# Peptides against a protein of PDB entry 3VA4, part 20

Target 1, 107 residues: chain A of PDB entry 3VA4
Amino acid sequence: EPIGQLRLFSGTHGPERDFPLYLGKNVVGRSPDCSVALPFPSISKQHAVIEISAWNKAPILQDCGSLNGTQIVKPPRVLPPGVSHRLRDQELILFADFPCQYHRLDV

## One batch from the design tools (peptide; aimed at target 1 I43 D97)

Design b2_p13_4_s2 (made by RFdiffusion4, then SolubleMPNN; from b2_p13_4 with A3E A5E S10E)
Fold by OpenDDE base, seed 2:
Structure b2_p13_4_s2 (fold): chain B 107 residues (1-107), chain A 13 residues (1-13)
Amino acid sequence: as target 1 above (107 residues)
Amino acid sequence: SAETEAILAEVLA
């Protein structure tokens, strides 16, 4: 069962989408085999990774050297490639220019 | 949700 959720907000690309997050590495990218598949040209094939080590630990977000970057919205921060960022519940994230939100699920 | 998206839009504006 999923431990977290990544929500892609609605936009010009279409309606809102929710992606389940599981223990281990959840890859965010344009490739169809990614856990969080964002099939948009501005998203890198393997854009970023959200790693969840345990149900009671905050996930770690890392940019994978994406072309258009990964950013935290509040407070604003551009994530350098490979640098670990501990996600807070309700964290707002930009993958390229696509706004998303991480949500911890109460299981 | 519409509510959350509205909040996000405000933050991003």
Scores: peptide ipSAE 0.079, ipTM 0.704, DockQ to the pose 0.145
OpenDDE base, seeds 1, 3, 4, 5: peptide ipSAE 0.074, 0.075, 0.077, 0.079; ipTM 0.698, 0.701, 0.705, 0.706

Design b2_p13_4_s3 (made by RFdiffusion4, then SolubleMPNN; from b2_p13_4, 4 letters changed)
Fold by OpenDDE base, seed 4:
Structure b2_p13_4_s3 (fold): chain B 107 residues (1-107), chain A 13 residues (1-13)
Amino acid sequence: as target 1 above (107 residues)
Amino acid sequence: SAETQAILDEVLA
């Protein structure tokens, strides 16, 4: 069962989409086999990864050396490739310029 | 983009 959710807000690209997040690695990227598939040109094939461990349900976000980057909105921060960022509930994230929000599910 | 900023402003409001 999913223990988290990543919401992609609606925009010029289309309507809002919600992606379930599971224990282990949830890859964010343009490739269709990604857990969080964002089929947009500005998103790298493997853009970032959200990893959730059984011993620590707070997700760890890492940029995978994407072309257009990964950013935290509040407080503003560009994530260097491979550097771990612990996600907070309701945290706002930019993959390239696509705004998303992480939600922790009650499980 | 302007749209991105508008969304962020709305969510943060």
Scores: peptide ipSAE 0.111, ipTM 0.733, DockQ to the pose 0.843
OpenDDE base, seeds 1, 2, 3, 5: peptide ipSAE 0.107, 0.105, 0.102, 0.104; ipTM 0.727, 0.733, 0.730, 0.731

Design b2_p13_4_s4 (made by RFdiffusion4, then SolubleMPNN; from b2_p13_4, 6 letters changed)
Fold by OpenDDE base, seed 5:
Structure b2_p13_4_s4 (fold): chain B 107 residues (1-107), chain A 13 residues (1-13)
Amino acid sequence: as target 1 above (107 residues)
Amino acid sequence: SAETQEILDEVLS
């Protein structure tokens, strides 16, 4: 069962979308095989990864050397490639220009 | 972008 959720806010690209996050590596990218598939040209094929090692541990977000970057909104921070960032509940993230929000599911 | 900022403002309000 899903441990977390990544919400892509609505925009010119379309309506809001929710992606379930599971134990292991949840790849964010333009490729349709990604756990979090964002089929937009500004998103890299393999843009970032959200790794969840255990249900009781904060997920780790890493940019995978994306072209247009990954940023944390509050506090503002651009994530260098490969640098681990522990996601907080309700964390706001920008993949390129696409605003998303992570939240932990109460399972 | 302006759209992104509007969304963020709404979420953060």
Scores: peptide ipSAE 0.089, ipTM 0.722, DockQ to the pose 0.852
OpenDDE base, seeds 1, 2, 3, 4: peptide ipSAE 0.077, 0.078, 0.079, 0.080; ipTM 0.703, 0.715, 0.712, 0.707

Design b2_p13_5 (made by RFdiffusion4)
Pose (drawn by RFdiffusion4):
Structure b2_p13_5 (pose): chain A 107 residues (1-107), chain P 13 residues (1-13)
Amino acid sequence: as target 1 above (107 residues)
Amino acid sequence: TPLEEKLEELLEE
């Protein structure tokens, strides 16, 4: 069962798309093979990874050296490539110009 | 920019 959710907000691309997040590596990228496939040209083929060790542990987000970056929306931050960031419930993230929101699920 | 405006709207939710 999914233990988290990545919400890609509605936009020029259409209505909101929701992606389940599972234990283990959840790769965010443009490739259709990615666990979270955001099929937009500005997204890197392997853009970022959300690693989840357990349902009761904070996911760790890292940028994989993406071209257009990964940012934390609030507080505003750029995530340097390869630096771990613990995701908080409801935290807003940008992958390139695409805003998303992480939600922890229950349980 | 349009992206900044969208982010402000999202933070108001």

Design b2_p13_5_s1 (made by RFdiffusion4, then SolubleMPNN; from b2_p13_5, 7 letters changed)
Fold by OpenDDE base, seed 2:
Structure b2_p13_5_s1 (fold): chain B 107 residues (1-107), chain A 13 residues (1-13)
Amino acid sequence: as target 1 above (107 residues)
Amino acid sequence: SALEEFLARLLSL
């Protein structure tokens, strides 16, 4: 079962999409085989990774050296490649210019 | 909507 969810907000690209997050590494990227597949040209093939080590532990987000970057919205923070960021529930994230939100699921 | 909430948060920064 999924432990978390990443929501891609609606925009010019189309409607809102929800992606389940599981234990282990959830890759965010343009490649269709990514756990969170964002098929947009400004997203790197392997853009970032959300790693969940346990159901009761906060996920870790890392940018994978993406072209257009990964940012936290509040408080504003640009994530350097490979640097671990512990996600808080309801965290707002920009992958390139695409706004997303992480939330923990009650399981 | 969720998007509206997101935008409101952005504008409050």
Scores: peptide ipSAE 0.201, ipTM 0.756, DockQ to the pose 0.151
OpenDDE base, seeds 1, 3, 4, 5: peptide ipSAE 0.196, 0.181, 0.179, 0.160; ipTM 0.754, 0.740, 0.744, 0.727

Design b2_p13_5_s2 (made by RFdiffusion4, then SolubleMPNN; from b2_p13_5, 6 letters changed)
Fold by OpenDDE base, seed 5:
Structure b2_p13_5_s2 (fold): chain B 107 residues (1-107), chain A 13 residues (1-13)
Amino acid sequence: as target 1 above (107 residues)
Amino acid sequence: SALEEFLERLLSL
């Protein structure tokens, strides 16, 4: 069962979408093989990864050298490629220009 | 920042 969720907010691309996050590596990218598939041209084929090591540990977000970047909204921060960022519950993330939110599920 | 403020309003934060 999923341990977390990534919400893609609604926009010009369409309605809100929710993606379940599981133990292990959850790849975010344009490729249809990604756990979080964002089929948009500004998203890299393999854009970023959210790794969850345990249900009681904060997930780790890393940009995978994406073309248009990964950013934390509050406080604002651009994530350098390969640098680990510990996600907080309810954290707002930009993959390229797409606003998303991570939240932990009550399991 | 301007972006942060915009997103806060947009996302009702």
Scores: peptide ipSAE 0.171, ipTM 0.747, DockQ to the pose 0.293
OpenDDE base, seeds 1, 2, 3, 4: peptide ipSAE 0.158, 0.166, 0.152, 0.170; ipTM 0.737, 0.744, 0.706, 0.729

Design b2_p13_5_s3 (made by RFdiffusion4, then SolubleMPNN; from b2_p13_5, 6 letters changed)
Fold by OpenDDE base, seed 3:
Order: C-alpha cells, then sequence, then structure tokens
Structure b2_p13_5_s3 (fold): chain B 107 residues (1-107), chain A 13 residues (1-13)
C-alpha cells in the first residue's frame, strides 16, 4: 500500500488527481511512465523526484533540472537542481505552475 | 493571476 500521496489540485487543466507514493523513487514528470505523471507541456519529462526511504522518515524532494522549476510555497523557495528538500506533511509544492500537496499516509 | 489566486486559496485553508 502507498505510504504517501501527492495531490494535484484542480485547475484549468481539470479535476483534482491523487497519486500514491511508495518506498523508493517516485518520479514526477510528463512522461506517462512516471510515478506521478503530469501530462502537461510545462512539466519536464523527468521533472522531479520524491524519494521515500522509510515509512517513518520524511520524503526527499529534488528537482531534476526541470525547465520550469520546482518550488516550495510556504515559505517560498525555488529548489536548485539536485538539492535535497525534506518534505513536511501537508507541504505545498509547485511543479512549474501546478500546485500540489504532499500528504503522509497512515500505514 | 489564476495561479496566485489558487495559492492564496490554498494558504487560507
Amino acid sequence: as target 1 above (107 residues)
Amino acid sequence: SPLEQKIAELLSL
């Protein structure tokens, strides 16, 4: 079962979508085989990665050198490529201009 | 902008 969730909020692109996150690397990107597939032109084929090493540890988010960037909303921070950011529960993330939220799930 | 409005909405939750 998933140990985390990434929610893509509803917007002009369509309704809300929830993506399960598992142990290991969860790639966020435009490619359809990504764990978190965001099929939008402004999203890089491999945009970012959410790595979960254990169920009781905060995931690590890294931008993969995306064209349009990855940002933390509060407090505001643009993530340089390859720099690890430890995700907090309920953290709001922008992949390009798509707002998402990470949720830790109880397992 | 719509994005700014969405962010503001989310931050108010």
Scores: peptide ipSAE 0.346, ipTM 0.858, DockQ to the pose 0.945
OpenDDE base, seeds 1, 2, 4, 5: peptide ipSAE 0.337, 0.335, 0.329, 0.323; ipTM 0.855, 0.856, 0.852, 0.853

Design b2_p13_5_s4 (made by RFdiffusion4, then SolubleMPNN; from b2_p13_5, 6 letters changed)
Fold by OpenDDE base, seed 4:
Structure b2_p13_5_s4 (fold): chain B 107 residues (1-107), chain A 13 residues (1-13)
Amino acid sequence: as target 1 above (107 residues)
Amino acid sequence: SPLEEFLQQLLSL
């Protein structure tokens, strides 16, 4: 069962999409093999990873050295590649310029 | 809406 959710907000690319997040590594990227597949040119094939551990309630977000970066909106932060960022519930994220929101599921 | 709130945050940067 999913433990979290990543919402891609609607935009010029299309409607809103919700991606389930599970224990372990949830890769965000343009590759169709990614858990969170964002098939857009500005997204790297393996853009970022959201890792959910049994030991930590809050997921860890890491940029994977993406071309166009991963950013947190508030407080503003550009995530350096490979640096762990602990996600808060309802956190707003930019993968490249695509707005997303993390949501913790109550399971 | 959450999207509007997101945009507000972006504009406040």
Scores: peptide ipSAE 0.140, ipTM 0.743, DockQ to the pose 0.143
OpenDDE base, seeds 1, 2, 3, 5: peptide ipSAE 0.126, 0.102, 0.095, 0.097; ipTM 0.722, 0.709, 0.702, 0.701

Design b2_p13_6 (made by RFdiffusion4)
Pose (drawn by RFdiffusion4):
Structure b2_p13_6 (pose): chain A 107 residues (1-107), chain P 13 residues (1-13)
Amino acid sequence: as target 1 above (107 residues)
Amino acid sequence: SLTARLEAIQASL
């Protein structure tokens, strides 16, 4: 069962897309093989990883050296490549120019 | 444009 959700907000690309997040590595990228496939040209083929150790532990987001970056929307931050960031429930993230929101699920 | 979109998203939440 999914233990989290990554919401890709609606935009030029159409209505919102929701992606389940599971225990383990959840790769965010353009490749259709990615756990969270965002099939847009500005997204890196292997863009970021969300690692989840348990349903009751905060996911860890890292940028994988993406071309157009990963940012935390509030407080505004750029995530340097390879630096771990613990995701909070409802935290807004940008992957390139694509805003998303992380939600923890229950349980 | 991206800032305006983010503000709209935050307001909707």

Design b2_p13_6_s1 (made by RFdiffusion4, then SolubleMPNN; from b2_p13_6, 6 letters changed)
Fold by OpenDDE base, seed 1:
Structure b2_p13_6_s1 (fold): chain B 107 residues (1-107), chain A 13 residues (1-13)
Amino acid sequence: as target 1 above (107 residues)
Amino acid sequence: SLEEYIEEILASL
């Protein structure tokens, strides 16, 4: 079962989508084989990674040197490439300009 | 709503 969820909010790009997050590396990117596949031109093929460990289920988000960046919404913060950000439940994230929300699942 | 809030944030960027 997934440990977390990443929700892509609806917008001009289309409807809302929910992506399950599992132990290990959950790659966010335009490539269709990414765990969180965001098939949009402004998303890098491998844009970011959400890593979840078994002993600490709080995810670590890292930008992978994406072209258009990764940001936290509240408070606003641009994530430098490769710098770990510990995700909080309900945290709002911008991959490029696509708003997403992380949800911790009760497992 | 949450989505409205996000939209406002995005508009301010």
Scores: peptide ipSAE 0.122, ipTM 0.700, DockQ to the pose 0.000
OpenDDE base, seeds 2, 3, 4, 5: peptide ipSAE 0.085, 0.101, 0.116, 0.077; ipTM 0.680, 0.685, 0.685, 0.670

Design b2_p13_6_s2 (made by RFdiffusion4, then SolubleMPNN; from b2_p13_6, 7 letters changed)
Fold by OpenDDE base, seed 3:
Structure b2_p13_6_s2 (fold): chain B 107 residues (1-107), chain A 13 residues (1-13)
Amino acid sequence: as target 1 above (107 residues)
Amino acid sequence: SLEEEIARILASL
């Protein structure tokens, strides 16, 4: 079963969607075979990656050199490509202009 | 939700 979740908030694109996150690399991108598939033009085919090494460790978020960037909302932080950011539970993330939220699941 | 609304506002900047 998944050990984390990424929620895409509702918006002009449609209703909210929840994506399960598993151990290993969870790619966020426009490509349909991404773990977190965000089929929107402003999202890069391979936009970012959320890597979960263990159930009891915070995931690592990295931007993959996306066109429109990856940002942490609070405190605000633009993620340079390839720089590791340790995700906090309930953290709000912008992939391009799409607001998302990470939260860990109780397993 | 409130968080969603705030995030949306921030995303629009």
Scores: peptide ipSAE 0.182, ipTM 0.753, DockQ to the pose 0.000
OpenDDE base, seeds 1, 2, 4, 5: peptide ipSAE 0.174, 0.179, 0.168, 0.172; ipTM 0.746, 0.750, 0.739, 0.750

Design b2_p13_6_s3 (made by RFdiffusion4, then SolubleMPNN; from b2_p13_6, 6 letters changed)
Fold by OpenDDE base, seed 5:
Structure b2_p13_6_s3 (fold): chain B 107 residues (1-107), chain A 13 residues (1-13)
Amino acid sequence: as target 1 above (107 residues)
Amino acid sequence: SLEEQIAAILASL
Protein backbone atom coordinates (compact mmCIF):
# COMPACT_ATOMS: atom_id res chain seq x y z
CA GLU B 1 0.00 0.00 0.00
CA PRO B 2 1.44 3.36 -1.00
CA ILE B 3 2.02 5.88 1.76
CA GLY B 4 2.76 8.83 -0.46
CA GLN B 5 2.20 10.16 -3.92
CA LEU B 6 4.14 12.26 -6.37
CA ARG B 7 2.04 14.15 -8.90
CA LEU B 8 3.51 15.30 -12.19
CA PHE B 9 1.45 18.23 -13.40
CA SER B 10 0.16 18.30 -16.94
CA GLY B 11 2.14 20.05 -19.63
CA THR B 12 3.45 19.82 -23.16
CA HIS B 13 4.62 16.32 -22.28
CA GLY B 14 1.07 15.17 -21.70
CA PRO B 15 -1.53 14.82 -18.97
CA GLU B 16 -1.05 14.73 -15.22
CA ARG B 17 0.47 11.56 -13.81
CA ASP B 18 0.38 10.27 -10.25
CA PHE B 19 3.13 8.02 -8.96
CA PRO B 20 2.69 5.99 -5.78
CA LEU B 21 5.48 6.20 -3.23
CA TYR B 22 6.39 3.32 -0.96
CA LEU B 23 8.66 2.63 1.96
CA GLY B 24 12.28 2.67 0.89
CA LYS B 25 13.91 4.47 -2.00
CA ASN B 26 11.73 5.86 -4.76
CA VAL B 27 14.04 6.89 -7.57
CA VAL B 28 13.00 9.74 -9.84
CA GLY B 29 14.55 9.61 -13.27
CA ARG B 30 14.37 9.14 -17.01
CA SER B 31 15.14 5.44 -16.78
CA PRO B 32 12.05 3.26 -17.12
CA ASP B 33 13.26 1.29 -14.11
CA CYS B 34 12.70 4.25 -11.82
CA SER B 35 9.80 4.26 -9.36
CA VAL B 36 8.95 7.67 -10.71
CA ALA B 37 9.79 7.35 -14.37
CA LEU B 38 9.91 10.68 -16.16
CA PRO B 39 10.92 9.77 -19.72
CA PHE B 40 12.06 13.22 -20.76
CA PRO B 41 15.47 14.20 -22.12
CA SER B 42 16.00 16.96 -19.56
CA ILE B 43 15.61 14.47 -16.72
CA SER B 44 18.70 12.50 -15.72
CA LYS B 45 18.54 8.70 -15.84
CA GLN B 46 18.72 8.79 -12.08
CA HIS B 47 17.74 12.33 -11.21
CA ALA B 48 16.70 12.25 -7.58
CA VAL B 49 15.49 9.96 -4.83
CA ILE B 50 12.63 10.15 -2.37
CA GLU B 51 13.38 7.95 0.59
CA ILE B 52 10.62 7.02 3.01
CA SER B 53 11.95 5.29 6.10
CA ALA B 54 8.66 5.10 8.00
CA TRP B 55 5.02 6.02 7.47
CA ASN B 56 5.15 8.54 10.30
CA LYS B 57 8.32 10.27 9.15
CA ALA B 58 8.73 12.92 6.50
CA PRO B 59 10.22 11.61 3.26
CA ILE B 60 13.73 12.70 2.36
CA LEU B 61 14.39 14.12 -1.09
CA GLN B 62 17.91 14.17 -2.52
CA ASP B 63 19.15 15.27 -5.90
CA CYS B 64 21.49 12.65 -7.35
CA GLY B 65 23.77 15.02 -9.20
CA SER B 66 21.29 15.63 -11.96
CA LEU B 67 22.20 17.70 -14.97
CA ASN B 68 19.31 20.13 -14.72
CA GLY B 69 18.78 20.09 -10.98
CA THR B 70 16.06 19.77 -8.41
CA GLN B 71 14.34 22.72 -6.79
CA ILE B 72 11.72 23.43 -4.18
CA VAL B 73 9.17 25.95 -5.40
CA LYS B 74 7.94 27.54 -2.20
CA PRO B 75 9.97 28.78 -0.62
CA PRO B 76 12.40 28.76 -3.56
CA ARG B 77 15.38 26.53 -2.94
CA VAL B 78 17.89 24.80 -5.17
CA LEU B 79 18.86 21.42 -3.76
CA PRO B 80 22.59 20.74 -3.85
CA PRO B 81 23.44 17.17 -4.87
CA GLY B 82 23.23 14.68 -2.04
CA VAL B 83 21.80 17.11 0.49
CA SER B 84 18.78 15.78 2.35
CA HIS B 85 15.57 17.77 2.18
CA ARG B 86 12.60 16.76 4.32
CA LEU B 87 9.46 16.90 2.23
CA ARG B 88 6.43 18.63 3.65
CA ASP B 89 2.97 17.53 2.68
CA GLN B 90 1.92 19.28 -0.53
CA GLU B 91 5.53 20.22 -1.29
CA LEU B 92 5.99 21.61 -4.79
CA ILE B 93 9.11 20.37 -6.55
CA LEU B 94 10.80 21.06 -9.86
CA PHE B 95 12.76 18.23 -11.44
CA ALA B 96 14.52 20.12 -14.18
CA ASP B 97 11.60 22.18 -15.48
CA PHE B 98 8.88 19.66 -14.61
CA PRO B 99 6.63 20.75 -11.74
CA CYS B 100 5.57 18.06 -9.31
CA GLN B 101 3.85 17.84 -5.96
CA TYR B 102 4.36 15.46 -3.07
CA HIS B 103 1.27 14.36 -1.18
CA ARG B 104 1.19 12.34 2.00
CA LEU B 105 -1.51 9.69 1.87
CA ASP B 106 -3.62 9.23 4.97
CA VAL B 107 -3.45 5.50 5.51
CA SER A 1 2.43 24.19 -21.72
CA LEU A 2 4.55 26.24 -19.37
CA GLU A 3 1.56 28.47 -18.75
CA GLU A 4 -0.58 25.49 -17.83
CA GLN A 5 2.08 24.15 -15.50
CA ILE A 6 2.37 27.48 -13.73
CA ALA A 7 -1.39 27.66 -13.41
CA ALA A 8 -1.42 24.18 -11.91
CA ILE A 9 1.21 25.18 -9.39
CA LEU A 10 -0.73 28.27 -8.41
CA ALA A 11 -3.91 26.26 -8.06
CA SER A 12 -2.11 23.93 -5.69
CA LEU A 13 -0.99 26.71 -3.35
Scores: peptide ipSAE 0.102, ipTM 0.754, DockQ to the pose 0.000
OpenDDE base, seeds 1, 2, 3, 4: peptide ipSAE 0.063, 0.055, 0.101, 0.097; ipTM 0.698, 0.689, 0.753, 0.750

Design b2_p13_6_s4 (made by RFdiffusion4, then SolubleMPNN; from b2_p13_6, 5 letters changed)
Fold by OpenDDE base, seed 1:
Structure b2_p13_6_s4 (fold): chain B 107 residues (1-107), chain A 13 residues (1-13)
Amino acid sequence: as target 1 above (107 residues)
Amino acid sequence: SLQAYIEEILASL
């Protein structure tokens, strides 16, 4: 079962989408085989990764050297490539200009 | 919510 969800807010791209997040690596990217597939030109093929370990279900977000970056909204922060960021529940994330929100599932 | 998102995004700019 999923440990969390990544919500892509609605926008010019279309309606809201929810992506389940599982234990292990959840790749965010334009490639169709990504766990969180964001098929948009401004998203890198492998843009970022959300890793959830068995040791701690709080996810670690890392940018994978994306072209247009990964940002945390509050407080504002651009994530350097490969630097681990521990996601908090309800945290708002920008992949390029696409606003997303992580939320932990109670399972 | 969308409203909360908008507010946070705007506040971050």
Scores: peptide ipSAE 0.134, ipTM 0.704, DockQ to the pose 0.000
OpenDDE base, seeds 2, 3, 4, 5: peptide ipSAE 0.127, 0.129, 0.105, 0.129; ipTM 0.698, 0.694, 0.692, 0.691

Design b2_p13_7 (made by RFdiffusion4)
Pose (drawn by RFdiffusion4):
Structure b2_p13_7 (pose): chain A 107 residues (1-107), chain P 13 residues (1-13)
Amino acid sequence: as target 1 above (107 residues)
Amino acid sequence: EATALAEAEAVLS
């Protein structure tokens, strides 16, 4: 069962798309093979990873050296490539120009 | 969602 959710907000691309997050590596990228496939040109083929060790542990987000970056929306931050960031429930993230929101699920 | 999109836009700008 999914233990988290990545919400890609509505936009030029259409209505909101929700992606389940599971234990283990959840790769965010443009490739259809990615666990979270965001099929938009500005997204890197392997853009970022959300690693989840347990349902009761904070996911760790890392940028995989993406072209257009990964940012934390609030507080505003750029995530350097390879640096771990613990995700908080409801945290807003930008992958390139695409805003998303992480939600922890229950349990 | 609208507030979250406004905040994201502000970061992009």

Design b2_p13_7_s1 (made by RFdiffusion4, then SolubleMPNN; from b2_p13_7, 7 letters changed)
Fold by OpenDDE base, seed 4:
Structure b2_p13_7_s1 (fold): chain B 107 residues (1-107), chain A 13 residues (1-13)
Amino acid sequence: as target 1 above (107 residues)
Amino acid sequence: MEEQLALAQAVLA
């Protein structure tokens, strides 16, 4: 049962994609094994992680030391590697240059 | 499409 959703907006890379997010660690990265697989060269193999705990269903986003970074859009903030950021519903995120949006599901 | 494009453009601006 997904707890949230990460939407990758459409762009030059292709169409929109929606990724379900589950309890535990949801890895964002270029590797095909990632929960949120973004198969683009500017994305690190393991770029970031969105962790959702049973005791706190608000996701925690951490950059994993990616090459091209992870950013929160509003207000603008570059996430230092390993620093926890609590995601807000509808929050806009950049993984490298790829715009995404987190959506909390009603569960 | 327009809604998504506008949002993406706002993010990348």
Scores: peptide ipSAE 0.059, ipTM 0.719, DockQ to the pose 0.323
OpenDDE base, seeds 1, 2, 3, 5: peptide ipSAE 0.036, 0.053, 0.035, 0.058; ipTM 0.678, 0.716, 0.674, 0.712

Design b2_p13_7_s2 (made by RFdiffusion4, then SolubleMPNN; from b2_p13_7, 6 letters changed)
Fold by OpenDDE base, seed 2:
Structure b2_p13_7_s2 (fold): chain B 107 residues (1-107), chain A 13 residues (1-13)
Amino acid sequence: as target 1 above (107 residues)
Amino acid sequence: MAEQLALAQAVLA
């Protein structure tokens, strides 16, 4: 069962989408085999990774050397490639120019 | 849902 959720907000690309997050590595990218598949040209094939080591630990977000970057919205921060960022519940993230939100699920 | 979207859009605008 999913431990978390990544929400892609609605926009010019279409309606809102929710992606379940599981234990282990959840890859965010344009490739269709990614756990969080964002099929948009500005998203790298393997853009970032959200790693969940345990159900009671905060996930780690890491940019994978994407072309258009990964950013935390509040407080504003561009994530350097390969640098670990511990996600807070309800955290707002930009993958390229696509706004998303991480949500911890209570199970 | 609408509330969260509005907040995100306001921050990013």
Scores: peptide ipSAE 0.053, ipTM 0.715, DockQ to the pose 0.370
OpenDDE base, seeds 1, 3, 4, 5: peptide ipSAE 0.032, 0.039, 0.038, 0.053; ipTM 0.661, 0.668, 0.670, 0.723

Design b2_p13_7_s3 (made by RFdiffusion4, then SolubleMPNN; from b2_p13_7, 8 letters changed)
Fold by OpenDDE base, seed 4:
Structure b2_p13_7_s3 (fold): chain B 107 residues (1-107), chain A 13 residues (1-13)
Amino acid sequence: as target 1 above (107 residues)
Amino acid sequence: MEEQLALAQEVLA
């Protein structure tokens, strides 16, 4: 069962999409086999990873050395590659220039 | 839609 959700807001690319997040590694990237598949040229094939452990279920976001970066919106911060960021519920994220929001599910 | 728009504007500002 999903532990969280990543929402891609609607935009010029198309409608809103919601991606379930599970225990383990949830890869964000342009590759179609990614858990969070964002098929856009500015997204790296493996752009970032959201890892959720059974220990606390709080997601850890890491940029995977993406070309166009991963950013936290508030407070503003560019994530250096491989540096762990613990996601807060309702946190706003930019993968390249695509706005997303993390939502923790009550399970 | 309105809430999403507000959030998107916050992100894209």
Scores: peptide ipSAE 0.042, ipTM 0.701, DockQ to the pose 0.332
OpenDDE base, seeds 1, 2, 3, 5: peptide ipSAE 0.045, 0.039, 0.042, 0.041; ipTM 0.708, 0.702, 0.709, 0.706; seeds 1, 3 fail the geometry check

Design b2_p13_7_s4 (made by RFdiffusion4, then SolubleMPNN; from b2_p13_7, 8 letters changed)
Fold by OpenDDE base, seed 3:
Structure b2_p13_7_s4 (fold): chain B 107 residues (1-107), chain A 13 residues (1-13)
Amino acid sequence: as target 1 above (107 residues)
Amino acid sequence: MEEQLALAREVLE
């Protein structure tokens, strides 16, 4: 049962895609083995991680030392590698230049 | 990097 969702907005890469997020570590990256697989050259093989410890706790986002970075859109913030950022519902995130949105699911 | 952020904000807002 998914606890959250990460939406990749539509763009030149193609249509919108929704990725389910589960308890534990959800890796975001170019590798097809990632929970959130973003098969684009500007995305690192293991770019970032969204860790969900419990259904009633906000997920933690960490950049994994990616080449092109991870940013919060509003308020604007570049995430230093390995530093925990607690995600808010509906938070807008940039992985490299790809805009995404985290959504907490009502379970 | 900051340019990417600015462009993203234009698309999302």
Scores: peptide ipSAE 0.093, ipTM 0.703, DockQ to the pose 0.195
OpenDDE base, seeds 1, 2, 4, 5: peptide ipSAE 0.066, 0.061, 0.090, 0.078; ipTM 0.689, 0.691, 0.701, 0.698; seed 5 fails the geometry check

Design b2_p13_8 (made by RFdiffusion4)
Pose (drawn by RFdiffusion4):
Structure b2_p13_8 (pose): chain A 107 residues (1-107), chain P 13 residues (1-13)
Amino acid sequence: as target 1 above (107 residues)
Amino acid sequence: SAARDAQLEELLA
């Protein structure tokens, strides 16, 4: 069962898309093979990874050296490539120009 | 981008 959710907000691309997040590596990228496939040209083929060790542990987000970056929306931050960031529930993230929100599920 | 910034303003409202 999913233990988290990545919400890609509605935009030019259409209505909101929700992606389940599971234990283990959840790769965010443009490739259809990615666990979270965001099929937009500005997204890197392997853009970021959300790693989840347990349902009761904070996911760790890292940028994989993406071209257009990964940012935390609030507080505003750029995530340097390879640096771990612990995701908070409801935290807003940008992958390139695409805003998303992480939600922890229950349980 | 401007479109992104406008969307972020809406989301943070």

Design b2_p13_8_s1 (made by RFdiffusion4, then SolubleMPNN; from b2_p13_8, 4 letters changed)
Fold by OpenDDE base, seed 5:
Structure b2_p13_8_s1 (fold): chain B 107 residues (1-107), chain A 13 residues (1-13)
Amino acid sequence: as target 1 above (107 residues)
Amino acid sequence: SAATQALLAELLA
């Protein structure tokens, strides 16, 4: 059962997509086998990771040394590679130039 | 990009 959700907002790439997030590591990247597969040239094959260690703990987001970076929107913050960022519910994230939103599921 | 900024403005409004 998913613990969270990552929403990719609609854009020039196409419609909105929702990705379920599970306990463990949820890799965000261009590779098709990523948990959050974003098949776009500006996304690194393995761009970032969202790790959920428990249902009652905030997920940890880390950039994996991506080419075009990972940023938090509000307040604005560029995430240095490998530095843990605790995700807040409803947090807006940019993977390269793609806006996404993390949502904690109440299950 | 400008397009991204416009979208973000909408999302944050």
Scores: peptide ipSAE 0.089, ipTM 0.702, DockQ to the pose 0.964
OpenDDE base, seeds 1, 2, 3, 4: peptide ipSAE 0.080, 0.086, 0.086, 0.086; ipTM 0.701, 0.704, 0.703, 0.704

Design b2_p13_8_s2 (made by RFdiffusion4, then SolubleMPNN; from b2_p13_8, 5 letters changed)
Fold by OpenDDE base, seed 4:
Structure b2_p13_8_s2 (fold): chain B 107 residues (1-107), chain A 13 residues (1-13)
Amino acid sequence: as target 1 above (107 residues)
Amino acid sequence: SAETERLLEELLA
């Protein structure tokens, strides 16, 4: 069962999309086999990872050395590659220039 | 969307 959700906001690329997040590693990237597949050229094949552990349901976001970066919107922060960022509910994230929002599911 | 607009507002703040 999904523990969280990542929403990709609507934009020039198309409509809003929601991606379920599960225990373990949820890879964000351009590759079609990613948990969060963002098929856009500015997204790296393996761009970032959202990891959710059994002992801590709060996700950890890490950039995977992406070309165009991963950023937290408020407060603004560019995530250095491999540095763990604990996601807060309703956290706004930029993967490259694609705005997303994390939502914690109550399950 | 309105939510996207709010996000952009946050980015520009």
Scores: peptide ipSAE 0.114, ipTM 0.720, DockQ to the pose 0.162
OpenDDE base, seeds 1, 2, 3, 5: peptide ipSAE 0.104, 0.109, 0.107, 0.108; ipTM 0.715, 0.707, 0.709, 0.703

Design b2_p13_8_s3 (made by RFdiffusion4, then SolubleMPNN; from b2_p13_8, 7 letters changed)
Fold by OpenDDE base, seed 4:
Structure b2_p13_8_s3 (fold): chain B 107 residues (1-107), chain A 13 residues (1-13)
Amino acid sequence: as target 1 above (107 residues)
Amino acid sequence: SAETEELLAELLS
């Protein structure tokens, strides 16, 4: 069962897409086998990871040393590689220049 | 969408 959702907003790349997030590691990246597959050239093959543990269902976001970075929108913050960021419900995220939003599911 | 517009507002604030 999904614990959360990551929404990719619509843009020049195409329509909005929703990705379910599960317990464990949810990799964000250009590679097609990523949990959150963003098949865009500015996204690294393994760009970031959203990890959700059983004991703390609030996700931890880490950039994986991506080329074009991972940012939190409000307040503006570039995430250093490997540094844990606890995602808040409705958090707005930029993977490279692709805007996304995390949504916590009630489970 | 409205959500996208709100996101843009946040980005530009």
Scores: peptide ipSAE 0.058, ipTM 0.715, DockQ to the pose 0.148
OpenDDE base, seeds 1, 2, 3, 5: peptide ipSAE 0.053, 0.053, 0.050, 0.053; ipTM 0.700, 0.709, 0.703, 0.708

